# Peptides against a protein of PDB entry 4Z63: the designs that were tried, part 252

Target 1, 334 residues: chain A of PDB entry 4Z63
Amino acid sequence: LCLGMNDLTGNIPEDLFHLKRLNLLGIQENRLSGSLSREIRNLSSLVRLDVSWNLFSGEIPDVFDELPQLKFFLGQTNGFIGGIPKSLANSPSLNLLNLRNNSLSGRLMLNCTAMIALNSLDLGTNRFNGRLPENLPDCKRLKNVNLARNTFHGQVPESFKNFESLSYFSLSNSSLANISSALGILQHCKNLTTLVLTLNFHGEALPDDSSLHFEKLKVLVVANCRLTGSMPRWLSSSNELQLLDLSWNRLTGAIPSWIGDFKALFYLDLSNNSFTGEIPKSLTKLESLTSRNISVNEPSPDFPFFMKRNESARALQYNQIFGFPPTIELGHNN

## One batch from the design tools (peptide; made by RFdiffusion4, then SolubleMPNN)

Design b2_p25_4_s2 (from b2_p25_4, 7 letters changed)
Fold by OpenDDE base, seed 1:
Structure b2_p25_4_s2 (fold): chain B 334 residues (1-334), chain A 25 residues (1-25)
Amino acid sequence: as target 1 above (334 residues)
Amino acid sequence: SEEDEIIQRSKAAADPDNPTNVIYR
């Protein structure tokens, strides 16, 4: 049953929960309000639940133990409060959980040893607090993780050295500290292709440790951290780099010539730093900017990116990294 | 795939007024 993209108001009719054979419930992009009914438990054949973009409030019902086939739960852009229900945090069937842009709070706890199928987790823009859950690497299939815009004080857990499934990771604006530790840990994530760390590590030094290596890194976004230091030499070994944003930092020194050696680099933002010297001539040789054949079909994060022209501007949503225009921004350097 | 479609819908359903991953120009 798909009733998405309508002007439906009020609560879900109780009679809908009598549909025991229902595999797909999509009621997204409506004006549905009130609590999400516990009677969802009656939908024992449910594979996909999409309640996103509504006015739902209250706690998410703890009924997911009665939904043994549920693979996809989409609840983004609602007014949900409380935590992740225990039954949801223990779901062995769940592949994707999206609860982005809610009012969920407390400590983030997932039973990753039970969540054997979890591939994508989007909990961005919530009110989670405390530390990052150390057991996330126990979610052995977890590839996409958005935890941005939460209040995860402290450092990236040491356990994330073992996060081999991790490919796309956003911790943007999560009050993280110790960038040196974070990078030193996350370099062990052999499948990591996208790393977003914007609005963390306030005023720290960007490490220039030649021992750091991100072999598969395609997207690095570490903007607006007021980071000090220079362009990190370790980044030159990330030969697959496609997007680099280090804007709005306090980086100094020259832009190194090796920045032009990235064959796939189509988006470079080094603006609003304190870089000096000449613009490397190698930037004029970037194949991605000279050749029209950027492979649009590469895997991208499950979480969207947003571009703002200024802090007051409405964000433009980009569902794919390749949606960004080819860009070199070197403005506002001294 | 059905998964890809769901992922695309998940991405499409992002709130532009409360963006998670912002690139500032």
Scores: peptide ipSAE 0.249, ipTM 0.730, DockQ to the pose 0.796
Fold by OpenDDE base, seed 2:
Structure b2_p25_4_s2 (fold): chain B 334 residues (1-334), chain A 25 residues (1-25)
Amino acid sequence: as target 1 above (334 residues)
Amino acid sequence: SEEDEIIQRSKAAADPDNPTNVIYR
């Protein structure tokens, strides 16, 4: 049943929950309000539940133990409060959970040993606090993780050294500290291709440890951290690098010539730093900027990126990394 | 795949007023 993209108001009619054979309920992009009914438990054949872009409030009902076939739960852009219900946090059938842009709070807790099918998690823009969940690497299929715009004080857990399934990770604007520890841990994530750490680590030194290595790193975004130091030498070994944003830091020294050796690098932003010296001639030879054949079909994160021209500008949404225009931005350096 | 469609819809339905993963130009 697909009733999305209407002007429906009020609550879901209770009679709808008598549809025991319903596999898909899509009521997204309406003005539905109140609490999400516990009677969703009666939809025992449900595979997909989409309640996103509504005015739902209250706690998410703890009824997911009665939904043994549920693979996809989309609840983004609502007013949900409280935590993730225990039955949802223990769902063995759930592949994708999107609860981005809600008012969920407390400590983030997932029973990752039970969540054997979870591959995509978007909890960005919530009110989760405390520490990052140390057991997140126990979600053995978890590939896409957006935890941006929460308040995860402290450091990246040491357990994330074992996060082998992790490919796309955003912790943007999450009050994280100790960038040296974070990078030292996350380098062990062998499948990590996208790392977003913007608006963390305020005023720390970007580590220039030659022992750091991110073999499969394609996208690195560490903007607006006020980081000190120079262009990190360890990054030169990330031969698959496609997008680098280190803008709005306090990085100094020369832009190294090896920055032009990245064959796939099509987006470079080093603006609003304190880099000195000459622009490397190697940047004029970037193959990705000279060749028209950028493979548009590479896998992208499940979470979108946004571009703003300034802090007050409306964000432009980019659903794919290759949606970014080829860019070399070196402006506003001294 | 069904998952790809869901992901695409989830991205299309991103809130521009509360953007995550902002790149500043």
Scores: peptide ipSAE 0.410, ipTM 0.895, DockQ to the pose 0.826
Fold by OpenDDE base, seed 5:
Structure b2_p25_4_s2 (fold): chain B 334 residues (1-334), chain A 25 residues (1-25)
Amino acid sequence: as target 1 above (334 residues)
Amino acid sequence: SEEDEIIQRSKAAADPDNPTNVIYR
């Protein structure tokens, strides 16, 4: 049953919960309000629940133990409060959990040993506090993780060295500290292709440790951190790099010639830094700017990028990084 | 279809009002 993209108001009719054979309930993009009824437990055949883009409030009901077939729960852009209910945090069937842009609070806790099917987690733009969950790497299929715009404190957990499934990771604007430790840990994530760390590590030094290596890194975004230092030499070994954004930092020194050796690099933003010297001639030889045939591996559909022309502008969604125009931004380095 | 699933996932991930993976230009 798909009733999304209407002007439906009030609560879900109780009679809807009598549909015991319902596999899909989509009521997204409405004006539904009040608490999400615990009577969703009666929908025992439910595979997909989409309640996103509504006015739901209160706590998410702890009834997910009665939904043994639920693979997709989409609750983004609501007014949900409290934590992730215990039955949801222990769901063995759940593949995707999206609760972005709610008012969820407290310590983030997931029973990753029980969540054997979880592959995508979006909890961005909530009120989670405390530390990142150390057991997150125990979610052995977890590929996409958005935890951006929460109030996490401290450092990336050491346990994330074992986060082998991790491919797409955003921690943007999450009050994280110690970029050296974070990069030192995350380099062990052998499947990590996309890393977004914007608005963290305020005023720290970007490490120039040649021992750091990100083999499969395609997208690195570490903007607006006020980072000091120079272009990191370790990045030169990331041969698959497609997008680099280090804008709005305090990076100094020359732009190194090796930046032009990246065969797949089509988007480079080094703007609003303190770089000096000449523009490397190698940048004019970037194959991605001259050849149309670079097969850019698409990012996960669960991990879109957005471009904003300004802070007040509506973001343009790019499901594919390839949708970005080939760009070299070196402005404002005075 | 696989395409339909990709479209559904892309829509589910869409948040133009509260984007977390933003590139500013």
Scores: peptide ipSAE 0.310, ipTM 0.820, DockQ to the pose 0.537
Fold by OpenDDE base, seed 3:
Structure b2_p25_4_s2 (fold): chain B 334 residues (1-334), chain A 25 residues (1-25)
Amino acid sequence: as target 1 above (334 residues)
Amino acid sequence: SEEDEIIQRSKAAADPDNPTNVIYR
């Protein structure tokens, strides 16, 4: 049953929850309000629940133990409060959980040993507090993780050295500290291709440790951290780099010539730093900027990226990294 | 795939007023 993208208002009719054979309920992009009924438990055949982009409020009902086939739960852009229900945090069937842009709070807790099928987690833009959950690497299939815009404190857990499934990771604007530790840990994530760390590590030094290595790194975004230091030498070994944003930091020194050696680099933002010297001539030879055929078919994060032209501008949504125009931004380096 | 369609729909339903992963210009 797909009722998404309408102007439906009020609550879900209770009779809808009598549809025991329903595999898919999509009611997204409406004006549905009130609490999400606990009677969703009656939808025992449910594989997909999409309630996103509504006006739902209250706590998410703790009924996911009665939904043994549920693979996809989409609840982004609602007014949900409280925590992740225990039954949801223990769901063995769940592949994707998206609760981005809610008012969920408390400590983030997931039973990753039970969540054996979880591959995508989007909890961005919530009110989760405390520390990052140390047991996230126990979610052995968890590939895509967005935890951005939460009130996490402290450092990236040491346990994330064992986060082998991790491919796309955003911790943007989550009050994290110790970038040196974070990078030192995350370099062990051998499948990591996308790393977003913007608005963390306030005023720290960007580590220039040649022992750091991110072999599969395609996207690195560490903007607006007020980071000090220079262009990190360890980044030169990330031969697959496609997007680099280090804008709005306090980075100094020259832009190194090796930045033009990245064959796939199509988006570079080093703006709003304190770089000096000449623009490397190698940047004029970036193959990705000369070739019209940027391969659109590369795996992208499940979470969207947004581009703001300025602080007051409305963010432009990009569903794919390759949707970004080929860009070299070197402005405001005085 | 059905999964790809689901992911695309999930991406399309991002709130532009509450962007999670912002690239600043």
Scores: peptide ipSAE 0.085, ipTM 0.668, DockQ to the pose 0.808

Design b2_p25_4_s3 (from b2_p25_4, 8 letters changed)
Fold by OpenDDE base, seed 5:
Structure b2_p25_4_s3 (fold): chain B 334 residues (1-334), chain A 25 residues (1-25)
Amino acid sequence: as target 1 above (334 residues)
Amino acid sequence: SEEDEIIKRLKAAADPSNPTNVIYR
């Protein structure tokens, strides 16, 4: 049953919960309000629940133990409060959980040993506090993780050295500290292709440790951190790099010539830094900017990126990184 | 209405207006 993208108001009719054979309930992009009824437990055949972009409030009901086939739960852009209910945090069937842009609070706790099917987690823009969950790497299929815009404290857990499934990771604007430790840990994530760390590590030094290596890194976004230092030499070994944003930092020195050696680099933003010297001639030879036919059928994160022309502008949503126009931004380096 | 205020808050907090992963130009 798909009733999304309407102007439906009020609560879900109780009679809807009598549909015991229902596999898909999509009621997204409405004006549905009140609490999400616990009677969703009666939908025992449910595989997909999409209640996103509504006015739901209260706690998410702890009834997911009665939904043994649920693979997809989309609840982003609601008014949900409290924590992740225990039955949801222990769901063995759940593949995707999206609760972005709610008012969820407390410590983030997931029973990753029970959540054997979880591959995508979006909890961005909530009120989670405390530390990043150390057991997150125990979610052995977890590939896509957005935890941005929460109030995490401290450092990336050492356990994340073992986060082999991690491919797409955003921690943007999550009050994290110690970029050297974070990069030192995350380099062990052999499948990591996308790393977003914007608005963290305030005023720290970007490490220039040649021992750091990100073999599969395609997207690195570490903007607006006020980072000091220079262009990191370790990044030159990330031969698959496609997007680099280090804008709005305090980086100094020359832009190195090796930046033009990235065959797949189509988006470069080094703007609003303190770089000096000449623009490397190698940048004029970037194959990605000269060749029209880069069919980039590459995997993208499940979480969107947004481009703003300025802080007050409406963000343009890009569901795929390759939706960004080929760009070189080197402005405001005086 | 209280609902309209909630809608406004949710819209203001929505990704296009308050995106999680922003690239600024």
Scores: peptide ipSAE 0.113, ipTM 0.673, DockQ to the pose 0.222
Fold by OpenDDE base, seed 3:
Order: C-alpha cells, then sequence, then structure tokens
Structure b2_p25_4_s3 (fold): chain B 334 residues (1-334), chain A 25 residues (1-25)
C-alpha cells in the first residue's frame, strides 16, 4: 500500500493495521499527525515501513519484535521523541533505519550484535547526547552512517579502528574533539570512501602526519572547523579523491601542486582560509574538469548533501555527490 | 497550538537552509 505524496491528514485509520499480509506501507509526505500507533505490530508481514515527512509525534512504539520481516524503516522528518525503542535497537531483520530530522534524545544505544542485517543508519539531526556508541563496529554490515547534528561530545571511539564495513560516515556538527585521534582511528576503516566532519574540532590543528593514509577516500569534507595548519601531506596518497572541502578553516601556507594530480577530483573548495602563494598550475590540468563524462555510477552515501552559497542562503539538496557541478573555489584566502 | 509548534519545528528542521551535511560555498 503506497499512499505517499498526498495531503492526508489526521491519524492512520485503525483498520489499516488489520492488513496482516501487507509487505509495504508507504504513507510518506503527508500531514499525518499524532502518535505512530502501536497497532503497526499487527502488520506481521511488513518489509518496508515509510512514515517519513509527516507530523507524527510522541515516542516510536516498541513493537518491532512483532515485525520479523521488517527491512526498511523510514521515519525521517517527523516529531518523534524519546529514544530508539528496544525492539528496534535489537532488530535482526532491519537493513535500513532512517530517523533523521526528529527530536529523538538520550544516549544512542543499538544492540549491534543483534542487528546483523543493518547496513544503513541515518540518525542525523536529532537530540542524541553523550558519547558515540563504541559498539557500532559490531554492526558487521553497517556501511552508511549519518550521525551528524547531534549533541555528541568527546572523541571518536578507539573501537572504530575495527569498523571494516564503514564506507560513508558523517559526524558533521556533533561537537566532536580531537581531529588527530579521529583521523588516526578512521584511517583503519579500509572501506571508508566518504568522510564528513564539518563543524567539529573547533580551532584544532589539522594533522600533517605522513603516516595517515586513506586509500579509498573519495570524499573528504572538513569545513568550518577553524582548523589551523596547512594542506595535509597525507592526503596526497588518496589517489581516488573526487571531492575535497576544507573551506572555512584557518589553514595557511601554499596550496601544494599535488592537488592537481587527483585524476578524479571534480569539486575542490579551499575557500575562506588563509592560503598564500600562487595557484598551482596543475589545477588547470585536472582531467575531471575537462571531461564531460563524470561517471554518475559511483556509489553515493544514502544521506543527502546540501550546498549553501552563503550562510543566509537556502541550501540546495543534492541526493548524489555527482550532482555537484565541477567546482574550484579558492576565494576569500586573504 | 501544539500542532503549530510541531509544524514549525518540522518546517524549520526540513528547511534546507539548515541541512545535516553542508557543503559551504
Amino acid sequence: as target 1 above (334 residues)
Amino acid sequence: SEEDEIIKRLKAAADPSNPTNVIYR
């Protein structure tokens, strides 16, 4: 049953929860309000539940133990409060959980040893507090993780050295500290292709440790951290780099010539720093800027990116990284 | 109303002006 993208209001009719053979319930992009009924437990054949983009409020019901086939739960852009229900945090069937842009709070806890199928987690823009859950690497299939815009604090857990499944990771604007430790840990994530750390590590030094290595790194976004230092030499070994945003920092020194050696680099933002010297001539030779065929077929994060032209501008949503226009921004480096 | 506050909060949170993963220009 797909009833998404309508102007439906009020609560879900109770009779809908009598559909025991229902595999897919999509009621997204409506004006449905009130609590999400606990009677969803009656939908025992449910594989996909999409209640996103509604006006739901209250706590998410703790009924996911009665949904043994549920693979996809999309609840983004609602007014949900409380924590992740225990049955949801222990779901062995769940592949994707998206609860982005809610009012969920408390300590983030997932039973990763039980969540054996979880591959995508989006909890961005919530009110989770405390520390990052140390046991996230125990979610052995977890590839996509968005925890941005939560009230986390402290450092990236040491356990994330073992986060082998991690490919796309956003911790943007989560009050994290110690960028040196974070990068030192995350370099061990051998499948990591996308790393977003914007609005963290306030005023820290960007490490220039040549021992750091991100072999598969395609997207690095570390903007608006007020980071000091220079362009990090370790980044030159990330030969697959496609997008680099280090804007709105306090980086100094010259832009190194090796930045033009990235064959796949189509988006570069070094604006709003304190870089000096000449623009490397190698930047004019970036093949990705001369070739019209940026291969659109590369895996992208499940979480959207947003582009803001300025602090007051409305952000443009990009569902895919490759949706960004080829860009070199070097402005405001005085 | 409580509903209006929820709507305002949802609109504000859905406002692409304050996205989760921002690339600044």
Scores: peptide ipSAE 0.154, ipTM 0.705, DockQ to the pose 0.245
Fold by OpenDDE base, seed 1:
Structure b2_p25_4_s3 (fold): chain B 334 residues (1-334), chain A 25 residues (1-25)
Amino acid sequence: as target 1 above (334 residues)
Amino acid sequence: SEEDEIIKRLKAAADPSNPTNVIYR
């Protein structure tokens, strides 16, 4: 049943929960309000539940133990409060959980040993606090993780060295500290292609440790951290780099010539730093900017990116990184 | 209700004005 993109108001009719054979319930992009009914438990055949972009409030009902076939739960952009229900945090069937842009709070806890199918987790823009859950690497299929805009004080857990499934990771604006430790840990994530760390590590030094290596890194975004230091030499070994944003830092020194050696680099933002010297001539040889054939078919994160032209501008949502126009921004340097 | 205001704020925060993963130009 797909009722998305309507002007539906009020609660879900109770009679809808009598549909025991229902595999898909999509009621997204409405004005549905009140609590999400516990009677969802009656939808025992449910594979996909999409309640996103509504006015739901209260706690998410703890009924997911009665939904043994549920693979997709989309609840982004609601007013949900409380935590992740225990039954949801223990769901062995769940592949994707999206609860971005809610008011969920408390410590983030998932039973990753039970969540054997979890591939995508979006909990960005919530009120989770405490530390990053150390057991996330136990979610052996977890590929996409957005935890941005939560209050995860402290450092990236050491256990994330074992996060082999991790491919797309956003921790933007999560009050993280110790960028050196974070990068030192995350370099062990052999499948990591996208790393977004914007608005963390305030005033720290960007490490220039040649021992750091991100083999499969395609997207690195570490903007607005007030980071000091220079362009990190370790980044030159990330031959698959497609997008680099180090804007709004305090980086100094020259822009190195190796920045033009990235064959796939189509988006470069080094603006609002303190870089000096000449613009490397190698930037004029970037194949991705000269050749029209950027492969648009590359895997992208499940979480959206947003581009703002200025602090006051409305951000443009990009569901795919490849939606960004080819860009070199070197403005507002010394 | 206080909840409606929270929801309104959250929906307003879903406004791309304060996105989760911002690339500042």
Scores: peptide ipSAE 0.090, ipTM 0.681, DockQ to the pose 0.236
Fold by OpenDDE base, seed 4:
Structure b2_p25_4_s3 (fold): chain B 334 residues (1-334), chain A 25 residues (1-25)
Amino acid sequence: as target 1 above (334 residues)
Amino acid sequence: SEEDEIIKRLKAAADPSNPTNVIYR
């Protein structure tokens, strides 16, 4: 049943929960309000539940133990409060959980040992606090993780050295500290291709440790951290780099010539730093900017990116990294 | 109303002026 993109109001009719053979319930992009009924438990054949972009409130009902076939739960952009229900945090069938842009709070707790099928987790823009869950690497299929815009104080857990499934990771604006430790840990994530760390590590030094290596890194976004230091030499070994944003930091020194050696680099933002010297001539050799057809059909994260022209501008949403226009931005340097 | 507060929170949280995963231009 797909009733998305309407002007439906009120709550879900109780009779809908008698549909025991229902595999898909999509009621997204409406004005549905009130609590999400616990009677969802009666939808024992449910594979996909999409209640996103509504006015739902209250706690998410703890009924997911009665939904053994549920693979997709989309609840983004609602007014949900409380934590992740225990049955949801223990779901062995769940592949994707999207609860972005809610009012969920407390410590983030997932039983990753039970969540054997979880591959995508979007909990961005919530009120989770405390530390990052140390057991996230136990979610052996977890590839896409957005935890941005929460309050995860402290450091990236040491256990994330073992996060082999991790490919797309955003921790933007999550009150993280110790960028040196974070990068030192995350370099062990062999499948990591996208790393977003914007609005963290306030005033720290960007490490220039030649022992750091991100072999598969395609997207690095570490903007608006007031980071000090220079362009990190370790980044030159990330030969697959496509997008680099280090804007709005306090980086100094010259822009190194190796920045032009990235064959796939199509988006570079080093603006609003304190870089000095000449613009590297090697930037004119970026193949991605000269060749018409880099349709890099590469896998993108499940979480969106946003581009802003300025702090007051409306952000443009990009669902795919390749939606960004080829760009070199070096403005507002000394 | 409680609905207005929810809408306000949703608007504030969905505010494209403060989205997650921002690339500044």
Scores: peptide ipSAE 0.205, ipTM 0.706, DockQ to the pose 0.239; fails the geometry check

